Peptides against a protein of PDB entry 3JWR. Designs and how they scored, part 226

Target 1, 323 residues: chain A of PDB entry 3JWR
Amino acid sequence: TRELQSLAAAVVPSAQTLKITDFSFSDFELSDLETALCTIRMFTDLNLVQNFQMKHEVLCRWILSVKKNYRKNVAYHNWRHAFNTAQCMFAALKAGKIQNKLTDLEILALLIAALSHDLDHRGVNNSYIQRSEHPLAQLYCHSIMEHHHFDQCLMILNSPGNQILSGLSIEEYKTTLKIIKQAILATDLALYIKRRGEFFELIRKNQFNLEDPHQKELFLAMLMTACDLSAITKPWPIQQRIAELVATEFFDQGDRERKELNIEPTDLMNREKKNKIPSMQVGFIDAICLQLYEALTHVSEDCFPLLDGCRKNRQKWQALAEQ
Target 2, 298 residues: chain A of PDB entry 3JWR as posed
Amino acid sequence: TRELQSLAAAVVPSAQTLKITDFSFSDFELSDLETALCTIRMFTDLNLVQNFQMKHEVLCRWILSVKKNYRKNVAYHNWRHAFNTAQCMFAALKAGKIQNKLTDLEILALLIAALSHDLDHRGVNNSYIQRSEHPLAQLYCHSIMEHHHFDQCLMILNSPGNQILSGLSIEEYKTTLKIIKQAILATDLALYIKRRGEFFELIRKNQFNLEDPHQKELFLAMLMTACDLSAITKPWPIQQRIAELVATEFWEQGDQVGFIDFVCTQLYEALTHVSEDCFPLLDGCRKNRQKWQALAEQ

## One batch from the design tools (peptide; made by RFdiffusion4, then SolubleMPNN)

Design b2_p17_6_s2 (from b2_p17_6, 10 letters changed)
Fold by OpenDDE base, seed 1:
Structure b2_p17_6_s2 (fold): chain B 323 residues (1-323), chain A 17 residues (1-17)
Amino acid sequence: as target 1 above (323 residues)
Amino acid sequence: MMPFDLEGILEEVKAEE
C-alpha cells in the first residue's frame, strides 16, 4: 500500500526528537504516520529489531495492521490509546530504567502487548458485552474483551507479511506469546484489583524479587496496568483532554444502555451527571492509581514522574470537585 | 478520566469470589 511504502521509506527520527522517552509525552499534534514512526523507534531503541532480526518492512506492515484493527469511531479505546500505552511502556523501560530488570523477550512481549491490548475495542466494557448477550460473552466467561484483544493480536502476528516474531526460536516464540497473553489479560482491571494486593504486600515487606518467576509475572501485570492508566499521570491540559475522550466513550455506552438495553446507566456513564466527573476522578485516583504508582516507584525510583503526575492531577480534580 | 467503570468492575470481582 502507499501508506506502507511511505512508512518503510521514511527516516525514523531519534527518540529525543520524538520525545518518546518523556513521561509527559502527548500525541495530540502527531499524525498517524508520526505515531508509526515513533513505534518503529521504540522497537529499535529497545534493541528488538536487532536482537530478533526483524525485517523493517515486516515491522512497518505489522504496525500498520495493528493500527488498522483499532476502530476510528471509538472515542478513547482506539489506536491513540494503544500508542500512548506503548509510549508509556517505552518511557518506563528507558527513563524509568526498568529495561535493565527485564529480559529481551519480556520487553518484546510487553511492547507488542501494549500496542495490541485493546485491538478491535468496541467502546463498551465487559459488563455491556455480557448484558447485551454478545456472541463473545458465550466464548469467554471472564475478561471477555481482553481475550478478544489477544485473539486479534495473535491473528495479526500470524498474518502473511506481519510475522515480526519469525526470527525467534520455537521456545522463544512460545514464551513471548505466553507473556503477551498474560500482559493483555492483565489490562482487565478486575484482574488488577484481584492481584494487586499480593504485589503491594511483597513491596511492603521488602520481599519483592524479580528473580522469582511468579513475582516477575505479577510485576509485568502491574506494569501493564500502570501504562494503560498512564493518562492520569499526564500534565493537566493533557489529562483534561483525555478525560473528555473517556467521558465521551462512557456517555456513548450509557446512551446505548438506555436505548438498546432499556437500563439506567451508572453515574460514570450518565451524561446528565457530568458534574460528578471531578469527584469520581478523585475516587479513582485514590482507589486505583496512587498505590500502583507508589509501588512502581519503589521498584524503580526513576518512575517517580508517573506518581508525581498522578498526585498533581488529584489536586486539580479535587479543586474542581470543590466548586 | 478513568477508562473503566470502577463500580462495575468491583461488582464483577465480587461475583467471581
Scores: peptide ipSAE 0.093, ipTM 0.814, DockQ to the pose 0.551; fails the geometry check
Fold by OpenDDE base, seed 3:
Structure b2_p17_6_s2 (fold): chain B 323 residues (1-323), chain A 17 residues (1-17)
Amino acid sequence: as target 1 above (323 residues)
Amino acid sequence: MMPFDLEGILEEVKAEE
């Protein structure tokens, strides 16, 4: 395609030029082509292209395929969300110095997972999928959409001309797919809630050890969640704009719940309760975000900007809730 | 705004505390 030719022939700017190592990064000003260039740079600077012998054209095709399999009519859970998740992962690995704590296969898996974790997202949550009696709800009991996202990821990885993992050994390939699956499934916040206590306790007791395979898996899950939620850490103007996108998507779901399911939406998804957004954001930060970024910062102090951003946004949302 | 069902999440959090 013309798009592939343009991407494959383009000079890829440095990570510094693209500012993709910054926790304060915003994609709002970037074209789709520039987001793809950023993605290439992430793979390159993490040594994934070299270490796993990726063909440049295949990587370009894969990126474009992933981007194509996000829906444009979804307000938040689209390519830009996946891209921002991957950028946060890249920043955490580089600026946050987590790269030195992980294997190349783990890094490869996390980056693929971050880009792929919401593939074919429909702008509705798992509860809606269940209540609408969608065929996917018959295939999976829990984490319905996350299983679907992984299936889409696997489909793309196995598609002709998109096989970015073809340079891996059979064992490396199996390991990578396992980690990708675990990482995508970990983006289900229900699973995060179930597992976070163990992580926080290990940190609190100073017993956290990444050399332990179970603790490594737990950490990768927490890191995925931290990147997936990273919008809450962004500078306030960026946070507000992203919050509006999330609200739009949730309200669209609420409207569909009324129309298609004949149910009253929750406050979060109720367009008529927009005034509750600030207080709900404070509640979310307190219940979900703060402890996660505190724990992550304890693992690597260089991740502090995520925690600091989250704290600052909490203050801003609290001030709005008091008006 | 949170990219997740906060009410469902908060209920689960309360159930685990």
Scores: peptide ipSAE 0.076, ipTM 0.791, DockQ to the pose 0.313; fails the geometry check
Fold by OpenDDE base, seed 5:
Structure b2_p17_6_s2 (fold): chain B 323 residues (1-323), chain A 17 residues (1-17)
Amino acid sequence: as target 1 above (323 residues)
Amino acid sequence: MMPFDLEGILEEVKAEE
């Protein structure tokens, strides 16, 4: 395609030029082509292209395929969300120095997972899928959408000309797919809530050890969640804009719930209760975000900007809630 | 905004226990 030719021939700017190592990064000013260039840079600077012998054209095609399999009519859970999740992962690995704690296969899996974790998202949550009796709800009992996202990820990875993992041994390939699956499934916040207590307790007791395979898996799950939720850590103007996108998608679901399911939406998805957004954001930060970024900062102090951003945004939302 | 339905998730977690 013309798009592939343009991407494959383009000079890829440095990570410094692209600012993709910054925790304060915003994609708002970037074209789709520039987001793809950023993604190439992430793979390159993490040594994934070299270590796994990725062909440049294949990587370009894969990136474009992933981007194409996000829906444009979804306000928040689109390519830009996936891209921002991957950028936060890259920043955490580089600036946050988590790269030094992980294997190349784990890094490869996390980056692929971050880019792929919401593939073909429909702008509705698992609860809506279940209540609407969608065909996907018949295939999976739990984490319905996350299973679908992984299936889409696997489909793309196996598509002709998209096989970025062709340089891996059979064992490396199996390991990578396992980690990708676990990482995508970990983005189900229900699973996060279920598992986070174990992680926090290990940190609190100073018993956290990445050499333990179970604890490694747990950490990768927490890291995925931290990147997936990283919008809450962004500078306030960026945070507000992203919050508007999330609100738009949630209100669209709420409108559909009223129309299609004849139910009253929850406050979060109720357009008429938009005045509760600031207080709900404070509640979200307190219940979900703060402990996660605190724990992550204990694993790597260089991740502090995520925690600091979250704290600053809590203050901003609290001030709005008091008006 | 909270990128998830917290109430719905809490209900799901309780149902899995």
Scores: peptide ipSAE 0.080, ipTM 0.805, DockQ to the pose 0.564
Fold by OpenDDE base, seed 4:
Structure b2_p17_6_s2 (fold): chain B 323 residues (1-323), chain A 17 residues (1-17)
Amino acid sequence: as target 1 above (323 residues)
Amino acid sequence: MMPFDLEGILEEVKAEE
């Protein structure tokens, strides 16, 4: 395609030029082509292209395929969300120095997972999918969308000309797919809530050890969640804009719940209760975000900008809630 | 806003337990 030719022929700017190592990164001013160039740079600077012998054209095609399989009519859970998740992962790995704590296969899996974790998202949550009796709800009992996202990820990885993992051994391939699946499934916040207590307790007791395979898996799950929620850490102007996108998508779901399911939406998805957004954001930060970024910062102090950003945004949301 | 319904998630977690 013309798009592939343009991407494959383009000079990829440095990570410094693209500012993709910054936790404060924003994609709002970037074209789709520039987001693809950023993604190439992430793979390159993480040594994934070299270590796994990725062909440039194949990587370009894969990126474009992933982007294409996000829906354009979804306000938040689209390519830009996936791209921002991956950028946060890249920043956490590089600037946050988590790269030194992980294997190349884990890094490869996390980056693929971050880009793929919401593939073909429909702008509705698992509860809606279940209640609407969608065909996907018959395939999966729990984490319905996350299983679907992984299926889409696998489909793309196996598509002709998109096989970025072709340089891996059979064992490396199996390991990578396992980690990708676990990482995508970990973005189900229900699973996060279920598992986070174990992680926090290990940190609190100073018993956290990345050499333990179970603890490694747990950490990768927490890291995925931290990147997936990273919008809450962004500078306030960016946070506000992203919050508006999230609200739009949630209100759209709430409107559909009323019309299609005859259900009164929750406050979060109720357009009529938009005045509760600031207080709900404070509640969300306190209940979900702060402990996660505190724990992540404990694992790597260089991740502090995420925690600091979250704290700053809490203050901003609290101030709005008091108005 | 968080991209998740905390109340809905908590209900799902309770339903699985």
Scores: peptide ipSAE 0.080, ipTM 0.803, DockQ to the pose 0.569; fails the geometry check

Design b2_p17_6_s3 (from b2_p17_6, 11 letters changed)
Fold by OpenDDE base, seed 2:
Structure b2_p17_6_s3 (fold): chain B 323 residues (1-323), chain A 17 residues (1-17)
Amino acid sequence: as target 1 above (323 residues)
Amino acid sequence: MFPFDLEGILEQVKAEE
């Protein structure tokens, strides 16, 4: 395609030029081409291209395929969300110095997972999928969408001309896919809630050890969630804009719940209760976000900007809630 | 930004404390 030709021929700017190591990164001003260039730079600077002998054209095609398999009519859970998740992962690995704590296969898996974790998202949550008796709900009982996202990820990875993992041994390939699956499934916030207590307790007791395979898996799950939710850490103007996108998608679901399911939506998804967004954001930060970024900062102090951003945004949302 | 009902989450959080 013309898009592939343009991408493959383009000079890829440095990470510094693209600012993709910054936790304060925004994609708002970037074209689709630039987001793809950023993605190439992430793979390159993490040594993934070299270490796993990725062909440039194959990587370009894969990136474009991933992007294409996000829906354009979804307000938040689209390519830009996946891209921002991956960028946060990159920043956490580089600026946050988590790269030094992980294997190359883990890094490879995390980056692929971050980009792929919401593939073919429909702008509705698992509860809606279940209640609407969607065909996907017949395939999976729990984490319905996350299983679907992984299935889509696997489909793309195995598609002709998109096989970025062709340089891996069979064992490396199996390991990578296992980690990708676990990472994508970990983005189900219901699973995060179930598992986070173990992680926080290990941190609190100073018993956290990445040499333990179970704890490693747990950490990767927490890191994925931290990147998935990273919009809450962004500078306030960026946070506000992203919050509007999230609200739009939730309100769209709420509208569909009324129309298709004859259900009154929850406050979060109720367009008529937009005035409750600030207080709900405070609640979300307190219940979900703060402890996660605190724990992550304990693992790597260089991740502090995420925690600091989250705290600052809490104050901003609280101020709005008091008006 | 949470795709789940905040009330349900808060209940789960309280149950884990």
Scores: peptide ipSAE 0.045, ipTM 0.736, DockQ to the pose 0.236
Fold by OpenDDE base, seed 4:
Structure b2_p17_6_s3 (fold): chain B 323 residues (1-323), chain A 17 residues (1-17)
Amino acid sequence: as target 1 above (323 residues)
Amino acid sequence: MFPFDLEGILEQVKAEE
């Protein structure tokens, strides 16, 4: 395609030029081509292209395929969300110094997972999928969408001309896929809630050890969640704009719940409860975000900008809630 | 607000405490 030719022939700017190492990064002003260029730079600067002998054209095709398999009519859970998740992962790995704590396969898996974690998202949550009796709800009992996202990820990875993992040994390939699956499934916040207590307790007791395979898996899950929620850490103008996108998608679901399912939506998804958004954001930050970024910062102090951003946004939302 | 049902999650958190 013309798009592939353009991408493959383009000079990829440095990470510094693209500002993709910044936790404050925003994609709002970037074209789709520029987001793809950023993604290439992430793979390159993490040494993934070199270490796993990725062909440039194959990587370009894969990126474009991933982007194509996000829906354009979804307000928040689209390519830009996946791209921002991956950028946060990149920043956490580089600027946050987490790269030094992980294997190349883990890094490869996390980056692929971040880009792929919401593939073919429909703009509705698992609860809606279940209640609507969608065919996907018959295939999976829990984490319905996350299983679907992984299936889409696997489909793309195995598609002709998209096989960015062809340079891996059989064992490396199996390991990578396992980590990708676990990472994508970890983005189900229901699973995060179930597992986070173990992580926080390990941190609190100073017993956290990345050399333990179970704790490593747990950490990768927490890191994925931290990147997936990273919009809450962004500078306030960026945070507000992203929050509007989230609200739009949630209200769209709520409207569909009323119309299609004849149910009253929760306050979060109720357009009529828009005035509760600031207080709900404070509640979300307190219940979900703060402890996670505190724990992540404990593992790597260089991740502090995420925690600091979250704290600052809490203050901003609290101020709005008091008006 | 971000990408989950906060009320459902908060209920789950309370149930796990």
Scores: peptide ipSAE 0.047, ipTM 0.741, DockQ to the pose 0.323; fails the geometry check
Fold by OpenDDE base, seed 5:
Structure b2_p17_6_s3 (fold): chain B 323 residues (1-323), chain A 17 residues (1-17)
Amino acid sequence: as target 1 above (323 residues)
Amino acid sequence: MFPFDLEGILEQVKAEE
């Protein structure tokens, strides 16, 4: 395609030029082509292209395929969300110095997972899919969408000309796919809630050890969640704009719940209760976000900007809730 | 606001406390 030709021939700017090492990064000003260039830079600077002998054209095709398999008519869970998740992962690995704590296969898997974790998202949550008796709800009992996202990821990875993992041994390939699956499934917030207590307790007791395979898996899951939720850490103007996108998608679901399911939506998804957004954001930060970024900062102090951003945004939302 | 059933999650959090 012309798009592939353009991408493959383009000069890829440095990470410094693209500002993709910044925790304060915003994609709002970037074209789709520029987001793809950023993605190439992430793979390159993490040494993934070199270490796993990726062909440039294949990587370009894969990126474009991933982007194409996000829906454009979804307000938040689109390519830009996946791209921002991956950028946060890149920043955490580089600026946050997490790279030195992980293997190359784990880094490869996390980056692929971050880009792929919401593939073919429909702008509705698992609860809606279950209640609407969607065919996917018959296929999977738990983490319905996350299983679907992984299936889409696997489909793309196995598509002709998209096989970025062809340079891996059979064992490396199997390991990578396992980690990708676990990482994508970890983005189910219900699973995060279920598992986070173990992680926090390990940190609190100073017993956290990345050399333990179980704790490594747990950490990768927490890191994925931290990147997936990283919009809450962004500078206030960026955070506020992203919150509007999230609200739009939630309200669209709420409208569909009324129309299609004849149910009253929850406050979060109720357009008529928009005035509760600030207080709900404070509640979300307190219940979900703060402890995670605190724990991550304990693992690597260089991740502090994520925690600091979250705290600052809590203050902003609290001020709005008091008006 | 983030892409999860916050009320359901908050209920789950309360149940785990």
Scores: peptide ipSAE 0.046, ipTM 0.741, DockQ to the pose 0.284; fails the geometry check
Fold by OpenDDE base, seed 3:
Structure b2_p17_6_s3 (fold): chain B 323 residues (1-323), chain A 17 residues (1-17)
Amino acid sequence: as target 1 above (323 residues)
Amino acid sequence: MFPFDLEGILEQVKAEE
């Protein structure tokens, strides 16, 4: 395709030029091509291209395939969300110095997972899928969409000309897929809530050890969530704009719940209760976000900008809630 | 506002705490 030819022939700017190591990064001004170039740079600077002998054209095709398998008519859970999740992962690995704590396979898996974690998202949550009696709800009891996202990820990875993992041994391939699956499933916030207590307790007791395989898996899950939620850490103008996209998608779901399911939506998804957004954001930050970024900062102090951003945005949302 | 059923999540948080 012309798009593939253009991407494959393009000079990939440095991470510094692209500012993809910045926790304050915004993609709003970037074209789709530029997001793909950024993604190539992430793979290159994490040494994944070299270490796993990725062919440039195959990587380009894979990136474009991943991008294509996000829906354009979904307000938030689209390619830009996946791209921003991956960028936060890259920033956490580089600027946050988490790269030094992980294996190359773990880094590879996390980056693929970040880009793939919401593939074919339909702009509705697992609860909607269950209540609508969608066929996916018959295949999976829990984390329905996350299982679907992984299935889509696997499909792309195995598609002709998209096999970026072809340079791996059989054992490396199996390990990578296992980590990808775990990382994508970890983006179900229900699972985050279930598991976070163990992570926070290990941190609190100074017993956290990444050499322990179970704790490593737990950390990767927490890191995925931290990147998935990273919009809450962005500078206020960026945070507000992203929050509007999220609200739009939630309201669209609420509208569908009324029309298709004949149910009254929750406040979060109720367009008529838009005035509650600031207070709900404060509640979300307090209940979900703050402890996570505190714990992450404890693992690596260089991740502090995420925590600082979250705290600043809490203050901004609180001020709006008091208005 | 993040694409999470915040009410469901908050209920789960309360149930686990």
Scores: peptide ipSAE 0.046, ipTM 0.739, DockQ to the pose 0.318; fails the geometry check

